# Peptides against a protein of PDB entry 2V3S: the designs that were tried, part 102

Target 1, 95 residues: chain A of PDB entry 2V3S
Amino acid sequence: PISLVLRLRNSKKELNDIRFEFTPGRDTAEGVSQELISAGLVDGRDLVIVAANLQKIVEEPQSNRSVTFKLASGVEGSDIPDDGKLIGFAQLSIS

## One batch from the design tools (peptide; made by RFdiffusion4, then SolubleMPNN)

Design b2_p28_2_s4 (from b2_p28_2, 10 letters changed)
Fold by OpenDDE base, seed 2:
Structure b2_p28_2_s4 (fold): chain B 95 residues (1-95), chain A 28 residues (1-28)
Amino acid sequence: as target 1 above (95 residues)
Amino acid sequence: ATVVNTARDAQGRLVVTNVPLSEVTVYP
């Protein structure tokens, strides 16, 4: 399996590194993203963007080591989005 | 950053194994 880390801020605005595995041929980017949401680890509004970037990284994990992307859920927040601070952004990387 | 570990349960669902839900949830 591919070991991944999803870094994003929780409801207390603290950074969490969520470690999870993705098994090609068994898992799908959409399915794992849905499980992340069901577990309370990802906002439901971010299904599309998380799935898209998860798909990208698992397609070529040796080449795509890290991807930072804007969250849909962050747009409605009071804080100004900042990719460097991962405010309104998340980062997906190969562990 | 806090490390949040996950595993798959018997039904294939992702579950957090090392921290309480309140530490990982993104819901308001």
Scores: peptide ipSAE 0.765, ipTM 0.949, DockQ to the pose 0.897
Fold by OpenDDE base, seed 5:
Structure b2_p28_2_s4 (fold): chain B 95 residues (1-95), chain A 28 residues (1-28)
Amino acid sequence: as target 1 above (95 residues)
Amino acid sequence: ATVVNTARDAQGRLVVTNVPLSEVTVYP
């Protein structure tokens, strides 16, 4: 399996590094994204963007070691998005 | 950052294993 880290801010605006595995041929990007949402780890509004970036990183993990992307939930939040601080952004990386 | 570990349970669902969910849960 591919070991991944999803870095994003929790409801207290603190950074969490969520470690999870993705098994090619068993898991799908959309399926794992839905599981992250069901577990309360990702905002439901971010299904599409998380799935798209998860797909990108798992299809070529040796080339795509890290991806940072804008969250839909961040756009609707009160804070100004900032990719450097991961405000309204999340980051997926290979562990 | 706080490291949050996960695993798949007997039903194949993703679960947090090392910290309280209140520390990682995201709400709109």
Scores: peptide ipSAE 0.765, ipTM 0.950, DockQ to the pose 0.808
Fold by OpenDDE base, seed 3:
Parts: structure tokens; C-alpha cells; sequence
Structure b2_p28_2_s4 (fold): chain B 95 residues (1-95), chain A 28 residues (1-28)
């Protein structure tokens, strides 16, 4: 399996590094994204963007070792989005 | 950053194994 880390801020605005595995041929990007949401680890509004970037990284893990992307859930927040600070952004990386 | 470990249960659902859910939830 591919070992991944999803870095994003929790409801207290603290960074969490969420470790999870993805098995090609068994898992789908959308399915794993749904499980992350069901577990309370990802906001439901971010299904599309998380699934898209998860698909990107698992298709070519050697080329896409890390991807940073804007969250839909961050747009309505009071804080100004910032990819460097992962405010309104999340990061997927190969562990 | 807090490291959050996960595993798959018997039904294939992701579960957090090392910290309380309150520490990781992103619900507004």
C-alpha cells in the first residue's frame, strides 16, 4: 500500500498529520475521501478537492510526492487563506 | 503538528487509533 499523510488544521486551528494507507486496485480516491469525511478528519465540503488530489498523488507517487490544495471549507472562514501556513489549504504527501 | 494514526476496521471504515476524536475533528 501507499502510505500517505494528510496535513490540515483541525477545528482548533492546530495542524494534524493524518496518516493513512491507499491500496491501488482495492481503494478508490473517492472512497477513501468519503472515509476521511465519515471519520471526521475532512470536512464534507472538501470531498471533491481531496478526491481529486488523492487521485493525482496515487497515480504518480514518484512525481507527485507532495500536493497542496485549496479547501472549499476554508473559503468561508474568517482567516485569510494561506498555502504556506495551510490556512484554508491542505497538503497530501507520500510518507 | 499532532500525528494522527488510522486503521481500517472490519467493515473497511477508517478509525483513529491514537488520539481522541475531539483532537482531530474539522467540524465547524
Amino acid sequence: as target 1 above (95 residues)
Amino acid sequence: ATVVNTARDAQGRLVVTNVPLSEVTVYP
Scores: peptide ipSAE 0.765, ipTM 0.950, DockQ to the pose 0.864
Fold by OpenDDE base, seed 4:
Structure b2_p28_2_s4 (fold): chain B 95 residues (1-95), chain A 28 residues (1-28)
Amino acid sequence: as target 1 above (95 residues)
Amino acid sequence: ATVVNTARDAQGRLVVTNVPLSEVTVYP
């Protein structure tokens, strides 16, 4: 399996590094994203963007080592998005 | 950052294994 880390802020605005695995041929990007949401690790509003970026990484994990992307939940929140601080952004990377 | 480990349960669902849910949840 591909070992991944999703770095994003929790409800207390603290950074968490969520370690999870993706098995090509068994898992789908949308399916794993849905599981991340069900586990309380991703905001449901971010299903589409997380799935899209997860798909991008798992397509070519040797080339796409890290992606940082804007969260829909961040845009709708009160804090001004900042990719450097991962405010309203998340980072997905190969472990 | 806090490292949050996950695993798949018998039904294939992701579960957090090492920290309380209160430390990882993003629910508004």
Scores: peptide ipSAE 0.762, ipTM 0.949, DockQ to the pose 0.891

Design b2_p28_3_s1 (from b2_p28_3, 12 letters changed)
Fold by OpenDDE base, seed 4:
Structure b2_p28_3_s1 (fold): chain B 95 residues (1-95), chain A 28 residues (1-28)
Amino acid sequence: as target 1 above (95 residues)
Amino acid sequence: AEILDTEEALERARELGLDRFLDVVKVE
């Protein structure tokens, strides 16, 4: 499996690295994104953007070692989005 | 809450049988 890290802020606005595995041919980007939401790790509003970026990183993991993307939930939140601080942004990377 | 504390979320994931989620490391 591909070992991934999702870096994003939790409900306490603490930045965490979430380690998880993705198995090509068995898992789908959308399916795993839905699991992230089910676990309460990702806001449901971010399904589309997380799935898109997860797909990007797993389709060519050697070329796409890290992707940073804007969260829909961040745009709708009270905090000002900041990609440098990962406020309203998340990052996926190959472990 | 919809978005859980990360540690609590990891525990929930395990309870749901979502074994792909391995660990959480606080960065800041």
Scores: peptide ipSAE 0.602, ipTM 0.911, DockQ to the pose 0.716
Fold by OpenDDE base, seed 1:
Structure b2_p28_3_s1 (fold): chain B 95 residues (1-95), chain A 28 residues (1-28)
Amino acid sequence: as target 1 above (95 residues)
Amino acid sequence: AEILDTEEALERARELGLDRFLDVVKVE
């Protein structure tokens, strides 16, 4: 399996690395993204963007070692989005 | 917000049988 890290802020605005596995041919980006939401790790509004970027990283893991993307949930928040600080952004990377 | 505390979320994942989630490490 591919070992991944999802870096994003929780409800307390604390930045955390979530380690998880993805098995090509068995798992789908959409399915794993739904599991992230079910676990309460990702906001449901971010299903589309998380799935798109998860697909991107697992299809070419050697080229896409890290991807940073804007969260839909962040746009609706009060804080100004900042990709450097991962405010309103999340990051997926190969472990 | 819909995002749980990371420790609580990991516990929920285990309860749901989502074995793909290995651990959570606080960065800042």
Scores: peptide ipSAE 0.604, ipTM 0.913, DockQ to the pose 0.723
Fold by OpenDDE base, seed 3:
Structure b2_p28_3_s1 (fold): chain B 95 residues (1-95), chain A 28 residues (1-28)
Amino acid sequence: as target 1 above (95 residues)
Amino acid sequence: AEILDTEEALERARELGLDRFLDVVKVE
């Protein structure tokens, strides 16, 4: 399996690393993204963008070591998005 | 809350049997 880390902020705006595994051919990007939402780790509004970027990184993990992307949930928030601070952004990386 | 705090999220993952999630670590 591919070992991944999803770095993003929780409800307290604390930055956390979520370590999880992904097995190509068995798992799907959308399925794993739905599990992240079920666990309360990702906002449901971010299903599409998380799945898209998860798909990107698992397709070519050797080339895509890290991807940072804008969250849909961050657009409607009170905080100004900032990719450097991962405010309204999340990051996926190969562990 | 829609996005849980770290401890609550780990507990939720355990309850759901989501074994793929190894841990959640606070960075800052």
Scores: peptide ipSAE 0.603, ipTM 0.910, DockQ to the pose 0.728
Fold by OpenDDE base, seed 5:
Structure b2_p28_3_s1 (fold): chain B 95 residues (1-95), chain A 28 residues (1-28)
Amino acid sequence: as target 1 above (95 residues)
Amino acid sequence: AEILDTEEALERARELGLDRFLDVVKVE
């Protein structure tokens, strides 16, 4: 399996690395993204963007070692989005 | 909010049998 890290802020705005595995051919980007949402790790509004970027990183993990993307849930927040601080952004990386 | 405290969310994942989620590490 591919060992991944999802870096994003929780409800307390604390930045955390969530380690999880993805098995190509068995798992799908959409399915795993739905699991992230079911676990309460990802906002449901971010299904599309998380799935898209998860697909990107798992299809070419050697080329896409890290992807940073804007969250739909972050646009509505009071904090100004900032990719450097991962405010309104999340990051997927190969562990 | 839909996003739980990360540690609690991880525990929820395990309760749901979502064993792919290994652990969480606070960065800042």
Scores: peptide ipSAE 0.602, ipTM 0.912, DockQ to the pose 0.730

Design b2_p28_3_s2 (from b2_p28_3, 13 letters changed)
Fold by OpenDDE base, seed 4:
Structure b2_p28_3_s2 (fold): chain B 95 residues (1-95), chain A 28 residues (1-28)
Amino acid sequence: as target 1 above (95 residues)
Amino acid sequence: AEVLDMEEALKRAKELGLDRFLDVVKVE
């Protein structure tokens, strides 16, 4: 399996690394993204963007070692989005 | 809440049989 890290701020604005595995041919980006949401690790509003970026990183993990993307949940929040601080942004990377 | 505390979310994931989630590490 591919070992991944999703770096994301929680509701307390604490930055956390979520380590998880993805098995090509068995898992789908959409399915795993749904699981992230089901676990309460990702906001449901971010399904599309997480799935898209998860797909991007797992389809070419050797060339796409890290992807940073804007969260839909961050746009409507009170905090100003900042990709450098991962405020309103998340990052997927190969572990 | 819909988005849980990360530790509680991990616990929930494991309770749901979502074994792909290995751990959560606080960075800052």
Scores: peptide ipSAE 0.604, ipTM 0.885, DockQ to the pose 0.680
Fold by OpenDDE base, seed 5:
Structure b2_p28_3_s2 (fold): chain B 95 residues (1-95), chain A 28 residues (1-28)
Amino acid sequence: as target 1 above (95 residues)
Amino acid sequence: AEVLDMEEALKRAKELGLDRFLDVVKVE
């Protein structure tokens, strides 16, 4: 399986790394994204963007070692989005 | 819906049989 890390801030604005595995041919980006939401690790509003970027990284893990993307849930927050600080942004990377 | 505390979320994942989730580590 592909070992991945999803780095994002929780509701307390603490930055966390979520380590998880993805098996090509068995798992789907949308399915795993739904599991992230079911576990309460990702906001449900971020299904589309997480799935899209997860798909991107697992399709070409050698070329896409890291992807940073804007969260839909972050747009409505009080803090100004900042990709450098991962405020309103999350990052997927190959472990 | 608010995202759960990461530690509790991981526990939930295990309870749901979502074994793909290995751990959660606070970075900052």
Scores: peptide ipSAE 0.605, ipTM 0.886, DockQ to the pose 0.720
Fold by OpenDDE base, seed 1:
Structure b2_p28_3_s2 (fold): chain B 95 residues (1-95), chain A 28 residues (1-28)
Amino acid sequence: as target 1 above (95 residues)
Amino acid sequence: AEVLDMEEALKRAKELGLDRFLDVVKVE
């Protein structure tokens, strides 16, 4: 399986790395994204963007070692989105 | 649904049989 890290901030604004595995041919980006939401690790509003970027990284893991993307859930918060600080943004990377 | 505390979310994942989720590490 591909070892991945999803880096994002929790409700306490703490930055965390979520380590998880993805098996091409068995898993789907949307399915795993739904599992992230079911576990409460990702906001349900972010299904589309997480799935899209997960698909991107797993289809070309050698070329896309890291992808940073804007969360739909982040635009409605009090904090101004900032990709450098991963405020309103998340990052997927290959371990 | 509400986003859980990361450690609690990981625990929930395990309870749901979602064994793909290995760990959560606080970075900052």
Scores: peptide ipSAE 0.606, ipTM 0.889, DockQ to the pose 0.740
Fold by OpenDDE base, seed 3:
Structure b2_p28_3_s2 (fold): chain B 95 residues (1-95), chain A 28 residues (1-28)
Amino acid sequence: as target 1 above (95 residues)
Amino acid sequence: AEVLDMEEALKRAKELGLDRFLDVVKVE
């Protein structure tokens, strides 16, 4: 399996690394993204963007070592989005 | 629903049998 890290801020605005595995041919980006939401690790509004970027990184893990993307859940927040600080953004990377 | 506390979320994942989630580490 591919070892991945999702770096994301929680509701307390604390930055955390979520380590998880993805098996090509068995798992799907959509399915694993649904599991992240079911676990309460990702906001349900971010299903589409997380799935799209998860698909991108697992398609070519040797070329796409890290991807940073804007969250839908961050747009309506009080904080101004900032990809450098991962405010309103999340990051997927290969372990 | 709202995003859970990370440790609580990880516990929830284990309860749901979502064993792909290995751990959660606070960075900052």
Scores: peptide ipSAE 0.603, ipTM 0.886, DockQ to the pose 0.733

Design b2_p28_3_s3 (from b2_p28_3, 12 letters changed)
Fold by OpenDDE base, seed 4:
Structure b2_p28_3_s3 (fold): chain B 95 residues (1-95), chain A 28 residues (1-28)
Amino acid sequence: as target 1 above (95 residues)
Amino acid sequence: AEILDTEEALKRARELGLDRFLDVVPVK
């Protein structure tokens, strides 16, 4: 399996690395993204963007070692988005 | 709540049998 890290702020606005595995041929980006939401780790509004970026990183993990992307939930939040601080942004990377 | 703190989320993941989620590590 591919070992991934999703760096994302939790409900307390604390930055955490979520370590998880993805098995090509068995898992889908859409399915795993839905599991992230089911676990309460990702906002449901971010399904599309998380799935798209998860797909990007798992399809070419050797060339796409890290991807940072804007969250839909961040746009509607009270905090000003900031990719450097991962406010309203998340980062997926290969562990 | 829909969005949980990371500790509760990991617990929820285990309850749901989502064993792909290995750990949650705070970033300093």
Scores: peptide ipSAE 0.624, ipTM 0.921, DockQ to the pose 0.732
Fold by OpenDDE base, seed 1:
Structure b2_p28_3_s3 (fold): chain B 95 residues (1-95), chain A 28 residues (1-28)
Amino acid sequence: as target 1 above (95 residues)
Amino acid sequence: AEILDTEEALKRARELGLDRFLDVVPVK
């Protein structure tokens, strides 16, 4: 399986690395994204963007070692989005 | 739903049988 890390802030604005595995041919980007939401690790509003970027990284893991993307949930928050601080952004990378 | 904190999130994952989630580690 591919070892991945999803780095994003929780509801307390604390940055965390979520380590998880993805098996091509068995898992789907949308399915795993739904599991992330079910576990309370990702906001449900971010299903589309997480799935899209997860698909991107797993289909070309050598070319896309890390991807940073804007969260839909972050736009509605009180904090101004900032990709450098991962405020309103998340980062997906290959371990 | 609200994003869970580190320990609660991993616990929830295990309860759901989501073994793909290896760990949730705070950064800094």
Scores: peptide ipSAE 0.625, ipTM 0.923, DockQ to the pose 0.768
Fold by OpenDDE base, seed 3:
Structure b2_p28_3_s3 (fold): chain B 95 residues (1-95), chain A 28 residues (1-28)
Amino acid sequence: as target 1 above (95 residues)
Amino acid sequence: AEILDTEEALKRARELGLDRFLDVVPVK
């Protein structure tokens, strides 16, 4: 399996690394993204963007070592989005 | 629902049988 890390702020705005595995041919980006939401690790509004970027990184993990992307849930928040501080952004990387 | 805190999220994952989630670690 591919070892991944999703770096994301929780509802208390605390930054955390979520370590998880993905097995190509068995898992799907959509399915694993649904599991992230079920576990309360990702906001349901971010299903599409998380799945899209998860798909991107697992397709070519040797070329795509890290991807940073804007969250839909961050747009409606009070804080101004900032990719450097991962405010309204998340980051997926190969462990 | 809101994003859970670190310990509660991992506990929820285990309760749901989501064994792919190895850990949730605070970043300084």
Scores: peptide ipSAE 0.625, ipTM 0.922, DockQ to the pose 0.771
Fold by OpenDDE base, seed 5:
Structure b2_p28_3_s3 (fold): chain B 95 residues (1-95), chain A 28 residues (1-28)
Amino acid sequence: as target 1 above (95 residues)
Amino acid sequence: AEILDTEEALKRARELGLDRFLDVVPVK
């Protein structure tokens, strides 16, 4: 399996690394993204963007070692989005 | 739904049988 890390802030604005595995041919980006939401690790509003970027990284893990993307949930927040601080942004990377 | 704290999130994952989630680690 592919070992991945999803780095994003929780509801308390604390940054966390979520370590998880993805098996190509068995898992789907949308399915795993739904599991992230079910586990309370990702906001449900971010299903589309997480799935899209997860798909991107697992398709070409050698070329896409890290992807940073804007969260839909972050747009409505009080803090100004900032990709450097991962405010309103998340990062997927190959472990 | 609110994003759970580290410990609670991992517990939730295990309760759901989502063994793909290895750990949730705070970043300093």
Scores: peptide ipSAE 0.626, ipTM 0.923, DockQ to the pose 0.751

Design b2_p28_3_s4 (from b2_p28_3, 10 letters changed)
Fold by OpenDDE base, seed 5:
Structure b2_p28_3_s4 (fold): chain B 95 residues (1-95), chain A 28 residues (1-28)
Amino acid sequence: as target 1 above (95 residues)
Amino acid sequence: AKVLDTEEALERARELGLDRFLDVEKVE
């Protein structure tokens, strides 16, 4: 399986790395994204963007070692989005 | 719904049988 890290902030705005596996041919980007949401690790509003970027990284893991993307849940937040600080942004990377 | 505390979320994942989620590490 592909070992991945999802870096994003929790409800306390603490930045955490979530390590998880993805098996091509068995798992789907949408399915795993739904699991992330079910676990409470990702906001449900971010299903589309997480799935899209997860698909991107797993289809070409050697070319896409890291992807940073804007969260839909972060747009309406009180803090101004900042990709450098991962405020309103998340990052997927190959472990 | 906002993102839960990651430790609690990871435990929830295990309870749901979502074994793909391995661990959580605080960055900052």
Scores: peptide ipSAE 0.599, ipTM 0.923, DockQ to the pose 0.775
Fold by OpenDDE base, seed 1:
Structure b2_p28_3_s4 (fold): chain B 95 residues (1-95), chain A 28 residues (1-28)
Amino acid sequence: as target 1 above (95 residues)
Amino acid sequence: AKVLDTEEALERARELGLDRFLDVEKVE
């Protein structure tokens, strides 16, 4: 399987690395994104963007070692989005 | 929106049988 890290802030604004596995041919980006939401790790509003970027990184893991993307939940929040600080942004990386 | 504390969410994942989620490391 592909070992991935999802870096994003929790409800207390704490930045965490969440390590998880993705098996090509068995898992889908949409399905794993749903699991992230079910676990309470990702806001449900971010399904589309998380799935899109998860798909991007697993289809070309050698080229896309890290992807940073804007969260829909961040746009609707009070904090000003900042990709450098991962405020209103998340990052997926190959472990 | 139901975004849990990260540690609590990981425990929930295990309870749900979502074995793909391995661990959590606080960065800041």
Scores: peptide ipSAE 0.599, ipTM 0.923, DockQ to the pose 0.749
Fold by OpenDDE base, seed 2:
Structure b2_p28_3_s4 (fold): chain B 95 residues (1-95), chain A 28 residues (1-28)
Amino acid sequence: as target 1 above (95 residues)
Amino acid sequence: AKVLDTEEALERARELGLDRFLDVEKVE
């Protein structure tokens, strides 16, 4: 399996790394993204963006060691998005 | 939709049998 880290802020605006595994051929980006939402780790509004970026990193993990992406939920939030601080952004990386 | 506290979410994942989620580490 591919060992991944999802870095994003929780409801208290604390930045955390969530380590998880993805097995190509068994798992799908959309399916794992749904699991992230079910667990409450990701806002449901971010399904499409998380799935797209998860697919990107797992299809070419040697080339895409890290991807940072804008959250739909962040656009609708009160805070100004900032990719450097991961405000309204999340990051996926190879562990 | 509400995003949970990270450790609470990880616990929920385990309760749901989502064993792919292994660990949480606070960065800042």
Scores: peptide ipSAE 0.599, ipTM 0.925, DockQ to the pose 0.768
Fold by OpenDDE base, seed 3:
Structure b2_p28_3_s4 (fold): chain B 95 residues (1-95), chain A 28 residues (1-28)
Amino acid sequence: as target 1 above (95 residues)
Amino acid sequence: AKVLDTEEALERARELGLDRFLDVEKVE
């Protein structure tokens, strides 16, 4: 399996690393993204963008070691999005 | 729903039998 880390902030604005595995051919990007939401680790509004970027990284893990992307849940928030601080952004990387 | 804190999220994952989630580590 591919070992991944999803770095993003929770509702208390605390930054966390979520370590999880993805097995190509068995798992799907959308399915795993739904599990992240079910666990309360990802906002449900971010299903599409998380799945898209998860798909990107697992397709070519050697080329895409890290991807940072804008969250849909962040655009409606009061804080100004900032990819450097991962405010309104999340980061997916190969462990 | 809201994004849970670390301890609550790990407990939820355990309850749901989501074994793919190995760890949740606070960075800052």
Scores: peptide ipSAE 0.602, ipTM 0.923, DockQ to the pose 0.767

Design b2_p28_4_s1 (from b2_p28_4, 22 letters changed)
Fold by OpenDDE base, seed 1:
Structure b2_p28_4_s1 (fold): chain B 95 residues (1-95), chain A 28 residues (1-28)
Amino acid sequence: as target 1 above (95 residues)
Amino acid sequence: DEERRLEEERREEELRRSLAEKKFEVVP
């Protein structure tokens, strides 16, 4: 399995790391993304972008050690998006 | 029948949440 960390801000705008494993052939990017949403860890509006980037990192985990992407939920937020501070952005990385 | 369907849906959601809690570790 691939050990991953999803770093993003929670509802209180606090930065948290979400650790989980991804098993190729058993797990799917869309399935895991939906589980994250069901757990209340990811906004439902971010299903597509999270799934796309999760797919990207698990396809070539040795080449893609970290990916940062813009959240759809962040566009509608009051804060100005900032990838450096992960405001309106999230980061997936290999543990 | 509708009440049973709603109860089944609630149970499925609870199971899904339980599985997610086991799969995902949140580190502050």
Scores: peptide ipSAE 0.513, ipTM 0.853, DockQ to the pose 0.290
Fold by OpenDDE base, seed 5:
Structure b2_p28_4_s1 (fold): chain B 95 residues (1-95), chain A 28 residues (1-28)
Amino acid sequence: as target 1 above (95 residues)
Amino acid sequence: DEERRLEEERREEELRRSLAEKKFEVVP
């Protein structure tokens, strides 16, 4: 399995790391993304972007060690999006 | 019928959430 970390801010704007495994052939990017949403860890509005980037990283984990992407849920936020501070952005990385 | 359906949906959601809790480790 591929060991992944999803780094993003929670509802309290606190930065958290979410660790999980992805098993190619068993798991799907969309399925895992739905599980993240069901767990309350990802905003439902971010399904598409999370699934797309998860798919990207698990297809070629050797070349895609880290991917930072803009969240749809962060666009209408009060804070200015900042990829360096992961405000309105999330990061997927290989552990 | 609706009540039964809602209860079933609730059970499915709880199961899904339980599985997610096992899969994801949140590190503050």
Scores: peptide ipSAE 0.514, ipTM 0.854, DockQ to the pose 0.290
Fold by OpenDDE base, seed 4:
Structure b2_p28_4_s1 (fold): chain B 95 residues (1-95), chain A 28 residues (1-28)
Amino acid sequence: as target 1 above (95 residues)
Amino acid sequence: DEERRLEEERREEELRRSLAEKKFEVVP
């Protein structure tokens, strides 16, 4: 399995690391993304962007060690997006 | 039939949430 970390801010704007494993052939990027949403860890509006970036990193984990991407939910927030502070952005990386 | 469908969806969501709690480790 591939050990991953999703770093993003929760509803209280606290930065958290979400650690999980991805098993190719068993898991799908969209499926895992749906689970993240169901668990309340990812905003439902971010399904597409999270799934796309998760798919990208698991396809070539040796080449894509880390990916940072803009959240759809971040655009509608009160805070100005900032990739350095992960405000309105999230980061996926290989553990 | 619609009510049955909605009930099935609720159960599936609850199961998915339960499984997710085992899959994901949240580190503050």
Scores: peptide ipSAE 0.508, ipTM 0.853, DockQ to the pose 0.294
Fold by OpenDDE base, seed 3:
Structure b2_p28_4_s1 (fold): chain B 95 residues (1-95), chain A 28 residues (1-28)
Amino acid sequence: as target 1 above (95 residues)
Amino acid sequence: DEERRLEEERREEELRRSLAEKKFEVVP
Protein backbone atom coordinates (compact mmCIF):
# COMPACT_ATOMS: atom_id res chain seq x y z
CA PRO B 1 0.00 0.00 0.00
CA ILE B 2 0.92 3.65 -0.51
CA SER B 3 1.30 5.66 2.70
CA LEU B 4 -0.12 9.16 2.26
CA VAL B 5 -0.56 12.35 4.26
CA LEU B 6 -3.27 14.90 3.55
CA ARG B 7 -2.42 18.24 5.16
CA LEU B 8 -5.22 20.77 5.46
CA ARG B 9 -6.92 23.09 7.91
CA ASN B 10 -9.90 21.89 9.93
CA SER B 11 -13.08 23.84 10.72
CA LYS B 12 -11.17 25.71 13.43
CA LYS B 13 -8.54 26.70 10.84
CA GLU B 14 -5.98 24.48 12.58
CA LEU B 15 -3.50 22.66 10.35
CA ASN B 16 -3.74 18.86 10.65
CA ASP B 17 -2.04 15.90 9.00
CA ILE B 18 -4.33 13.06 7.99
CA ARG B 19 -2.40 9.81 7.52
CA PHE B 20 -3.86 6.93 5.55
CA GLU B 21 -3.00 4.10 3.20
CA PHE B 22 -4.06 3.65 -0.41
CA THR B 23 -4.03 0.19 -1.95
CA PRO B 24 -4.08 0.22 -5.76
CA GLY B 25 -6.61 -2.19 -7.20
CA ARG B 26 -8.69 -2.12 -4.01
CA ASP B 27 -9.10 1.58 -3.27
CA THR B 28 -10.19 4.30 -5.69
CA ALA B 29 -9.40 8.00 -5.52
CA GLU B 30 -13.09 8.88 -5.53
CA GLY B 31 -13.91 6.26 -2.91
CA VAL B 32 -11.24 7.41 -0.48
CA SER B 33 -12.24 11.03 -1.06
CA GLN B 34 -15.84 10.17 -0.21
CA GLU B 35 -14.64 8.46 2.97
CA LEU B 36 -12.72 11.61 3.92
CA ILE B 37 -15.89 13.64 3.49
CA SER B 38 -17.98 11.13 5.46
CA ALA B 39 -15.44 11.34 8.29
CA GLY B 40 -15.89 15.11 8.36
CA LEU B 41 -12.27 15.66 7.39
CA VAL B 42 -12.90 17.16 3.94
CA ASP B 43 -15.65 19.51 2.79
CA GLY B 44 -18.14 17.90 0.42
CA ARG B 45 -17.56 20.65 -2.12
CA ASP B 46 -13.95 19.46 -2.46
CA LEU B 47 -14.75 15.92 -3.66
CA VAL B 48 -13.72 16.52 -7.27
CA ILE B 49 -10.44 18.32 -6.61
CA VAL B 50 -9.32 15.94 -3.83
CA ALA B 51 -10.13 12.89 -5.95
CA ALA B 52 -8.30 14.30 -8.97
CA ASN B 53 -5.13 15.04 -7.03
CA LEU B 54 -5.27 11.78 -5.10
CA GLN B 55 -5.52 9.93 -8.41
CA LYS B 56 -2.54 11.87 -9.73
CA ILE B 57 -0.28 11.06 -6.79
CA VAL B 58 -1.17 7.35 -6.54
CA GLU B 59 -0.58 6.81 -10.27
CA GLU B 60 3.04 7.95 -9.97
CA PRO B 61 3.96 8.04 -6.27
CA GLN B 62 7.70 8.01 -6.96
CA SER B 63 7.48 11.08 -9.20
CA ASN B 64 4.71 12.95 -7.38
CA ARG B 65 6.01 13.08 -3.83
CA SER B 66 3.89 16.14 -3.01
CA VAL B 67 0.99 17.95 -4.67
CA THR B 68 -0.69 21.17 -3.49
CA PHE B 69 -4.09 22.16 -4.82
CA LYS B 70 -6.78 24.80 -4.35
CA LEU B 71 -9.95 23.84 -2.49
CA ALA B 72 -13.37 24.79 -3.81
CA SER B 73 -14.50 25.37 -0.22
CA GLY B 74 -11.82 28.01 0.26
CA VAL B 75 -12.87 30.29 -2.59
CA GLU B 76 -15.97 31.70 -0.88
CA GLY B 77 -14.27 32.24 2.45
CA SER B 78 -13.27 35.54 3.97
CA ASP B 79 -9.60 34.59 4.09
CA ILE B 80 -7.38 35.16 1.08
CA PRO B 81 -6.21 31.84 -0.37
CA ASP B 82 -2.51 31.13 0.25
CA ASP B 83 -0.78 27.93 -0.84
CA GLY B 84 2.22 28.60 1.41
CA LYS B 85 0.06 28.73 4.52
CA LEU B 86 -2.45 26.21 3.15
CA ILE B 87 -5.33 28.67 3.42
CA GLY B 88 -7.88 27.54 0.88
CA PHE B 89 -5.35 24.91 -0.22
CA ALA B 90 -4.53 21.34 0.75
CA GLN B 91 -1.43 19.19 0.27
CA LEU B 92 -1.07 15.48 -0.47
CA SER B 93 2.30 13.84 0.06
CA ILE B 94 3.94 10.43 0.23
CA SER B 95 5.06 9.45 3.75
CA ASP A 1 -42.26 5.86 8.45
CA GLU A 2 -40.38 8.99 7.43
CA GLU A 3 -38.97 9.38 10.93
CA ARG A 4 -37.79 5.76 10.90
CA ARG A 5 -36.15 6.33 7.51
CA LEU A 6 -34.26 9.31 8.89
CA GLU A 7 -33.16 7.31 11.93
CA GLU A 8 -31.85 4.53 9.69
CA GLU A 9 -30.00 7.06 7.54
CA ARG A 10 -28.37 8.59 10.63
CA ARG A 11 -27.32 5.14 11.84
CA GLU A 12 -25.77 4.30 8.48
CA GLU A 13 -23.92 7.62 8.43
CA GLU A 14 -22.57 7.03 11.95
CA LEU A 15 -21.33 3.57 10.95
CA ARG A 16 -19.66 4.99 7.85
CA ARG A 17 -17.99 7.70 9.92
CA SER A 18 -16.76 5.14 12.46
CA LEU A 19 -15.20 2.99 9.74
CA ALA A 20 -13.55 6.02 8.15
CA GLU A 21 -12.06 7.07 11.49
CA LYS A 22 -10.30 3.71 11.66
CA LYS A 23 -8.76 4.33 8.24
CA PHE A 24 -7.60 7.89 8.87
CA GLU A 25 -5.19 8.99 11.58
CA VAL A 26 -5.50 12.68 12.41
CA VAL A 27 -2.32 14.26 13.75
CA PRO A 28 -2.49 17.84 15.10
Scores: peptide ipSAE 0.512, ipTM 0.853, DockQ to the pose 0.278

